Peptides against a protein of PDB entry 3B8E. Designs and how they scored, part 55

Target 1, 230 residues: chain A of PDB entry 3B8E
Amino acid sequence: PFLIFIIANIPLPLGTVTILCIDLGTDMVPAISLAYEQAESDIMKRQPRNPKTDKLVNEQLISMAYGQIGMIQALGGFFTYFVILAENGFLPIHLLGLRVNWDDRWINDVEDSYGQQWTYEQRKIVEFTCHTPFFVTIVVVQWADLVICKTRRNSVFQQGMKNKILIFGLFEETALAAFLSYCPGMGVALRMYPLKPTWWFCAFPYSLLIFVYDEVRKLIIRRRPGGWVE

## One batch from the design tools (peptide; made by RFdiffusion4, then SolubleMPNN)

Design b2_p13_2_s4 (from b2_p13_2, 11 letters changed)
Fold by OpenDDE base, seed 1:
Structure b2_p13_2_s4 (fold): chain B 230 residues (1-230), chain A 13 residues (1-13)
Amino acid sequence: as target 1 above (230 residues)
Amino acid sequence: SALERALELLKLL
């Protein structure tokens, strides 16, 4: 998100506070829950990792985490961001280079794509209205990410949802996201303005995409062990 | 607020 904010000079799609809420709030308990996941049925048939040659975090894992899943998450967030701004009169093309004028408190006549002028205060309300749905989009996508991380090779349908701590983590991150989104004063404290409940569903296609993508990946790995997809 | 200023400065980084 922040790289696109810099490169494209668009209004800030996700605030620093919301990023901290993701990294320290919504991600931590779910990530810890994976330590309590049951071993895959075939784990004892796998050779142990050689600590001298085999990295714990290899290029393939980095490619999957940052290059594939992380990019789909970012696309989901940006999709939500662009839809909200478009609903408020700012089409995606119009946002390019707009940041400088957007963030200038002395410019109160920034035009949207339809020629409507926006004051600084109005623009900041719209910006902060984007932060919460972007955050919620990430949380909803993280549901799929957490579920796919339960296994390396087996389907989630083979592994099942028996990890009660993981289930608790999903509820915790969702409850925290709801709290941060709807608790009075969050707009002032965290610049997280309330969102319409319908915005929670905006992320569902991306969450499903991640889930399907990983299940297909795992299916390929099971059919072709040692392939480039592993 | 101090938080807003800090956030604005972080936007410049």
Scores: peptide ipSAE 0.000, ipTM 0.286, DockQ to the pose 0.022; fails the geometry check
Fold by OpenDDE base, seed 2:
Structure b2_p13_2_s4 (fold): chain B 230 residues (1-230), chain A 13 residues (1-13)
Amino acid sequence: as target 1 above (230 residues)
Amino acid sequence: SALERALELLKLL
């Protein structure tokens, strides 16, 4: 999010406080819950890792986590961001290069895509209106990410949802997201304005995409052991 | 506030 903010010079999609709420709030309990996941049913049928040749963190894991899944997560967040700004008169193309004027408190006549002028205060309200839906989008996509991380090879349907700590983590991150989104005073304290409940559904296609993608990947690995997808 | 300035500086990172 921040890299695109700099490169494209767009209004800030996700606030620093909101990022901290993701990294330290919503992700911590779910990440710890993975340590309590049951071993895959076939783990004892696999050859042990060679500690001399096989890294714990390999290029495939980095590519999956940051390159593929991370990009889908970012696309989901940015989709929500662009929809909100478009509904407020700022089309995606118009946002390119707008940051300089957007963040200038002395410019009170920034035009939207329809020629409407926006004061600095009005622009900041719209910017902060994007932070909460972007955050919620990330949390909803993280549901799928956490679930797919339960297994390396077996389908989630084969593994099942038996890890009570993981289930608790999913509820905890969702409850925290709801608290941060709807608790009175969060707009002042965290610059996270309340969102319409409909914004929770904007992430669902991306969450489903991640889940389907990983299940297909795991299916290919099971059918073709030692393939380039492993 | 010092916190707001720190948050603004963090926004620059």
Scores: peptide ipSAE 0.000, ipTM 0.296, DockQ to the pose 0.023
Fold by OpenDDE base, seed 5:
Structure b2_p13_2_s4 (fold): chain B 230 residues (1-230), chain A 13 residues (1-13)
Amino acid sequence: as target 1 above (230 residues)
Amino acid sequence: SALERALELLKLL
């Protein structure tokens, strides 16, 4: 999010406070819940890692985490951001380079894509209105990310949803996201303005995409052991 | 506060 904010000079898509709410709030309990996951059924049939040659963090793990799943998460958030701004009159192409004027409190006549002028206060309301749905989009995508992290090679359908702590984590992160989104005073305290309930569904295609992508990846690994995908 | 400054610096990140 931040790299695109710098490179494209667009209005801030995700605030620092919302990032902290993800890193310290919504992700903590789900991440801990993975420690209680049942071992995969075939774990004792796999060869042990060679500690001299095999890195714990390898290029494949980095590619999967940052290059694939992380990029799909970012795309989901940015999709939500661009849709909200477009509904408020700011088309994606018009946002390029707009940051300088957008963040200037002395400019009260910033034009949208339709020639409507926006005051500084109006622009900041729209910006902070984007932060909450972006945050919620990340949480909804994290549901799929957490579920796919249950296994390395087996399908989630083979593993099942028996980890009660993981299920609790999914409810906890969702309840926290709802609290941060709708509790009175969050607009002042966290710059998180309430979102329409319909925005929760905006991320569902991306969650489904992550889930399908990982299941296909795992299927390929099971059918072709030792391939480039492993 | 140091936290507010850190948050402002993180906004610049």
Scores: peptide ipSAE 0.005, ipTM 0.357, DockQ to the pose 0.026; fails the geometry check
Fold by OpenDDE base, seed 4:
Structure b2_p13_2_s4 (fold): chain B 230 residues (1-230), chain A 13 residues (1-13)
Amino acid sequence: as target 1 above (230 residues)
Amino acid sequence: SALERALELLKLL
């Protein structure tokens, strides 16, 4: 999010507070829950990792985590961001290069895509209105990410949802996201304005996309062991 | 607050 904010000079899509709420709030319990996941049924059929050649974090894992899943997550967040700004009169093309004027408190006549002028205060309200839905979008996409991380090769349907700690983590992160989104005073304390419940659904296509993508990937791995997809 | 400053520094990341 921040890289695109700099490169495209768009209004800030995700605040630092919301980033911290993701990294320290919503992601921590789910990540810990993966340590309690049941071993895959085929684990005893796999060769033991060679500590000298096989890294715990390899290029494939980095490519999967950052290059594939992380990009889909970012796209989901940005989709929500662009939809909200478009509903408020700012089309995506108009946002390019707008940051400088957007963040200038002395400019109170920034025009939207329809020629409506926006004061600094109004612009910041809209910006902070984007932060909460972006955050919620990440949480909803993280549901799929957490679920796909349960297994390396087996389908989630084969593994099942037996990890009670993981299930608890999904409820915890969702409850925390709801708390941060709707608790009175969060707009002042965290600059997270409440969102309409309908915004939770904006992430669902991306969550589904991640899930389907990973299930297809795992299916390919199962059908063609030793392929480049492993 | 120290938290807000830490948050502002994290905005730079």
Scores: peptide ipSAE 0.005, ipTM 0.370, DockQ to the pose 0.028; fails the geometry check

Design b2_p13_3_s1 (from b2_p13_3, 9 letters changed)
Fold by OpenDDE base, seed 3:
Structure b2_p13_3_s1 (fold): chain B 230 residues (1-230), chain A 13 residues (1-13)
Amino acid sequence: as target 1 above (230 residues)
Amino acid sequence: SLERALALLLLAL
């Protein structure tokens, strides 16, 4: 989010406090839960990792995480962000370069895509209105991400959902996201304004896309071992 | 497992 905020000079998509709520709140228990995942059925057919040559974080992991899944997650977040701003009169094209004027407290006549003028206070309300839906979008795409991380090669349907700690993590992150979105005072404390329940569904297509993408990838790896997809 | 989860989480931000 912050990179696009700088490069495209758009209004801030996700607040710093909301980012901390993701990193320290919703993500910790799910991440820990993966340590309790059962070994894949083919694990004994693989040689042990050589700690001297094989990195824990390899190019394949970086490519999968940052290059593939993270891009889909970011697209989901930005989709929600652009929809909210468009509903408030700011079309995506109008957001390009708008940051400088958007963040200027002395400019009270910033025009939207329809020629309506927005005061600094009104603009900040709209900005903070985007933070909670973006946050919730990330949580919803993380459901798929957590599930796909259960296995490297086996389908989730082959592995099953037997990890009770992972199931607990999915409930915990969702409950925490709901708490942060709807608890009174979160608008003041975290700049997280209350979310319309409909915004939870904006991320579902992207969550499904992540899941389908990974299952297809795993299917290709199973059918063509040693291919470029591995 | 945890590293993959963390890497994926970092990408969502």
Scores: peptide ipSAE 0.018, ipTM 0.459, DockQ to the pose 0.046; fails the geometry check
Fold by OpenDDE base, seed 1:
Structure b2_p13_3_s1 (fold): chain B 230 residues (1-230), chain A 13 residues (1-13)
Amino acid sequence: as target 1 above (230 residues)
Amino acid sequence: SLERALALLLLAL
């Protein structure tokens, strides 16, 4: 989010406070829950990692986490962001380079894609209105991310959903996301304005995409062990 | 409309 904010000079898609709510709030319990996951059924058939040659964090893990899943998550967030701004009269093409004028407090006549003028205060309300749905989008794609992280090679359907702590984590992060989105005073305290319930659904295609992508990846790995997909 | 915005975004992706 922040890299695209700088490179494309668009209005800030996700605030620092909302990032902290992800990293310290919604991600923490789900991440801890993975420590209680049952070992994969084939774990005893695998060679142990060689601690001298094999990195714990390797290029494949970085590619999967940041290059693949993280990119799909980011696309989901940006999709939600662009939809909200488009509903408020700002088409994606009009947002390119708009940041300078958008963040200027002295410019109160920034035009949208339809020629409507927006005051600084109105623009900041729209900006902060984007932060909460972007945050919720990340939580919804994290449901899929957490579920796919249960296993490296086995399908989630083979592993099952037996980890009660992981299930609790999914409910906790969702409840926290709902609390942060709808609790009175969050707009003042965290600049998290309430979102329409329909915004929760914007992430669902991306959550499904993450899940399907990883299941297909795992299927390829199981059918062709030692391939470049590992 | 949200539907048009969604359609335009799906085309831009």
Scores: peptide ipSAE 0.000, ipTM 0.334, DockQ to the pose 0.023
Fold by OpenDDE base, seed 2:
Structure b2_p13_3_s1 (fold): chain B 230 residues (1-230), chain A 13 residues (1-13)
Amino acid sequence: as target 1 above (230 residues)
Amino acid sequence: SLERALALLLLAL
């Protein structure tokens, strides 16, 4: 989010505080829960990793985590961001280069895509109104990300949902996201304004896409062991 | 490569 904010000079899509709430709040318990996942049924049929040749973090892992799943997550967040701004009169094309004027406190006549003028205070309300739905979108796509991270090769349907700590993590991150979104005073403390419940559903197509994409990937790996997809 | 640029972009996102 921050890199697109700089490169495209758009209004800030996700605040630094909301990023910290993801990294230190919603992701910690889910990430720890993966340590308690059951071994895949074929783990004992695989040769042990050679620590001299096989990197723990390889190009395939980076491509999967950042190039594939992370991109889909970011697209989900930005989709929500652009929809909210469009509903408030700012079409995506109009946001390009707008940051300089958007963040200037002395400019109170920034026009939207329809010629309506926005004060600095009104613009900041809209900006902070985007942060919470973007955050919630990330949490919803992280449900899929956490579930796909249970296994490298086996389908989630083969592995099952037996990890009670992972299930707890899914509930915890969701409850924390709801708390941060709706608790009185979060708008002042964290610049997280309450979102309409309908915004939770904006991420569901992307969450489903992540899940289907990974299940297809795993299916290919199972059918073609040692392929470039592994 | 575009992929590395995108990955770096995503890391900074």
Scores: peptide ipSAE 0.014, ipTM 0.420, DockQ to the pose 0.022
Fold by OpenDDE base, seed 5:
Structure b2_p13_3_s1 (fold): chain B 230 residues (1-230), chain A 13 residues (1-13)
Amino acid sequence: as target 1 above (230 residues)
Amino acid sequence: SLERALALLLLAL
């Protein structure tokens, strides 16, 4: 999010406080829950890792985590951001380079894509109105990310949802996201303004895409062991 | 505040 904010000079898509709420709030319990996942049924048929040659963090893991899944998550967040700004009169093309004028407190006549003028205060309300739905979008795509992380090779349908701590983590992160989004005073404390309940659904296509993508990947690995997809 | 500085640092990552 921050890289695109700098490169494209767009209004800030996700605030620092919202990032902290993800990293320290919603992600901790889900991440810990993976330690309680049952071993895959085929684990004893795999060769052991060589601790001298095989890195724990390899190019494959980086490609999967940052290059594939992380990009789909980012696209989901940006989709929600652009939809909200478009509903408020700012089309995506008009946002390019707008940051300089957007963040200037002395400019109170910034025009949207339809010629409506926006004061600094109105612009900041819209910006902070984008932060909460972007945050919620990340939580919704993290549901799929957590579920796909249960296994490396087996389908989630083969593994099942037997990990009660993981199920608890999914409810906890969702409840925390709802609390941060709707609790009175969060707009002042965290600059997280309440969102319409309909905005929770904006991430669902991306969450489904993550899940389908990983299940297809795992299916290919099971059919062709030692391929470029593994 | 230290929290705001940490938050800005985490945004930069």
Scores: peptide ipSAE 0.017, ipTM 0.518, DockQ to the pose 0.029; fails the geometry check

Design b2_p13_3_s2 (from b2_p13_3, 10 letters changed)
Fold by OpenDDE base, seed 2:
Structure b2_p13_3_s2 (fold): chain B 230 residues (1-230), chain A 13 residues (1-13)
Amino acid sequence: as target 1 above (230 residues)
Amino acid sequence: SEERALELLEKAL
């Protein structure tokens, strides 16, 4: 998020505090939950044919999969950001290069895509309105990530949702998202304004996309054991 | 002033 903010010179899509909440608050319990994930039914039965090459290939494929999932996750967040700004009159193309004027407190006549002038205070309100939905989008997409990452080869339907720690992590993550989104004072304390309930659903297409992607990947692995997709 | 400081911090991180 921050890299795109710098490169595109767009208004800040996600504040530092929200990033810290993701990295330290949201990701920790899920990461721990994954460490306690039950072994996949077939993992323990397969010794690597060549420990050196098979480990490297596996690490590369896992890294690639997480990189792709992380990219889809970021796209989900940015989609939510662009939708919110577009609903407030700022089309995505208009945001390019706007940061300099957006962040200048002395400019109170920044025009949107429709010629409406925005004061500094109004711009900051809409910016902070993006922080919470972006964060929630990340959390909702992470639900799919956690569900799919618990298994290497088996479908979620085959492995099931048996890990109580994973389930607890999902609830904790969701509870944190709800707390940050709806607790009074979060707008002042964390620059996270209250979220309209409808914005929780904005991430669902991306969660579904990740889920479908991983199920297809796992299906290919099951049909072609030892293939380049494993 | 505090808001500006936070904004500068957010831009620096």
Scores: peptide ipSAE 0.006, ipTM 0.314, DockQ to the pose 0.023
Fold by OpenDDE base, seed 5:
Structure b2_p13_3_s2 (fold): chain B 230 residues (1-230), chain A 13 residues (1-13)
Amino acid sequence: as target 1 above (230 residues)
Amino acid sequence: SEERALELLEKAL
């Protein structure tokens, strides 16, 4: 996210406070919950891997898979950001290079894509209005990420949702996201303005994409053991 | 100072 902010010179899509809320608030309990996940049902039926050949390839493939999931997650956040700004009159093309004027408190006549002028205060309200849905998008995508992390090879449908601590983690991160999004004073304290409830659904296609991607990956691994996708 | 620290953190993250 930050690299795109620098390269494209767009208004800040995700504030520091929202990043801290993700890293310290929404990610910790889910991460701890994975320590209580049951072993895969077929783990004892698998042949031992060759530690000289399979380990290095597998570590690279896991790293690439997590990197790809992280990219899909970032794309979901940016999609939400661009949609909100577009609904407020700022088309994605118009945001390129706009950061300098956007962040200048002395410029009160920044034009949107339709020629409407925006004061500094109005622009900052819109920016902070984008931070909350971006954060919520990350949380909704994390639901899929956490669920897929339960298994390395088995489908989630085979493993099931038996880990009560993981389920608790999903509710906790969602409740925290709702609290930060709708509690009075969060706009002032955390620069997180309330969002329309409909924005929670904007992330669902990306969560589904991650889930489908991982299930397809796992399906390939099951069909071709020892392949380059493992 | 806090705004500047937040700006610096925003620039670092």
Scores: peptide ipSAE 0.000, ipTM 0.353, DockQ to the pose 0.024
Fold by OpenDDE base, seed 3:
Structure b2_p13_3_s2 (fold): chain B 230 residues (1-230), chain A 13 residues (1-13)
Amino acid sequence: as target 1 above (230 residues)
Amino acid sequence: SEERALELLEKAL
C-alpha cells in the first residue's frame, strides 16, 4: 500500500500505525495457530523430502503466498479504497498525482472528478475514512488465507475445521478489526474513522476468490500429482 | 499534543 502511495502519488490508503496492527496484531496469532493444525490425512503416504533439494519453504510456496494470494489481497484493499473515494467524488484516474495537492494544508479548493471543491479538513476526513475499510478488507481476506493454509493438498472440506486454536485466531483478528474500527478514540489515535457495517462486505468477493482459487489448485494437485501447480 | 505524539510514533516506527 505505501509503495503504491509513493509511486502513483495517490492519497495515503493505509496509515503506518494500522500497518503495524496488521503485522503484529492480526498476522501473528493466526500464524501461530497453524502450528496446531492436524497433519493432512495423506501425509504419511508421501515420500520423505530430500533435505538437500527440497526445502520446507521453497520458491514455489513463496511465489504462491506473496505473489498470487498477496496480489489478490492487495487488490481487495485497493478496490475498497477506490470505491470509497469514488463514492465521495474522486474517481481512480483523478487520484493519480493528486497527493501533492491533497496533502497541502494551504490548498482548500482541491476539485473532485465532478468539480466540487474540497477543503483540507474535508479531504483528510475522506482519507481517514479509507484507512478503516482498507484494514478490515485485509482482515476479511486473511480469513480465506488462513483457512487455505490449513492444508497443502487436501480440500478444507476433507480436512475440516477441527483446529480450535485456528478458529480462535480468526475470532481474535476479527475482534481486533472491530476494536480498531469502532472503539472511541481510534479516529484520533490511529486515523481510523468508524466503518459503516456495509463496507465489511466489500472484501467478501476477494475472500471467496482466494478460497475458490486455492480449492481449484488443490483439486488439480490431487488429480495430477507432481504437476507444475504443486 | 496528541497529534504530535502520534506523528512521533509514526516516525519512530
Scores: peptide ipSAE 0.000, ipTM 0.331, DockQ to the pose 0.027
Fold by OpenDDE base, seed 4:
Structure b2_p13_3_s2 (fold): chain B 230 residues (1-230), chain A 13 residues (1-13)
Amino acid sequence: as target 1 above (230 residues)
Amino acid sequence: SEERALELLEKAL
């Protein structure tokens, strides 16, 4: 998110404090839950044939899979960001290069895509209105990520939701997201303004996309053992 | 403030 903010010169989609809340608060319990994951029956049966090559290949495949999931997650957040800004009169094309004028407190006549002028305070309100939905979108996409990470080869439907720690992690991150979104004072403390409940659903298409992508990937791996998709 | 942190990050990048 921050790299795209710098490269595209768009208004900040997700604050630094909210990023820290994701990295340290939301991701920590899920990451721990994955460490205590019930070993997949197929993973336990496959002793590494060559500890050097199989470890390197597995690390590369894991890194690539997490990198791809992370990109889809970021795309989900940006989708929510662009939808909110578009609803407030700022179309995605108009946001390109707008950051400098957006962040200048002395410019109180920044025009939106429809010629409406926005004061600095109004712009910051709409920016901070984006932070909460972006964060919530990340959490909702992480639900799918956590569920798919529970298995490497087997379908979620085959392996089931047996990890109680993972389930606890899903509830914890959801509770944290709800707390940060609706607790009084979060708008001042974290620049996260309250979210309309409808925005929780904005991320669901991306969660579904990740879920479908992973299930299709796993299905291909099951049908073609030893393929490049592993 | 988040704004100052961003300004510092922008200067550091």
Scores: peptide ipSAE 0.009, ipTM 0.328, DockQ to the pose 0.021

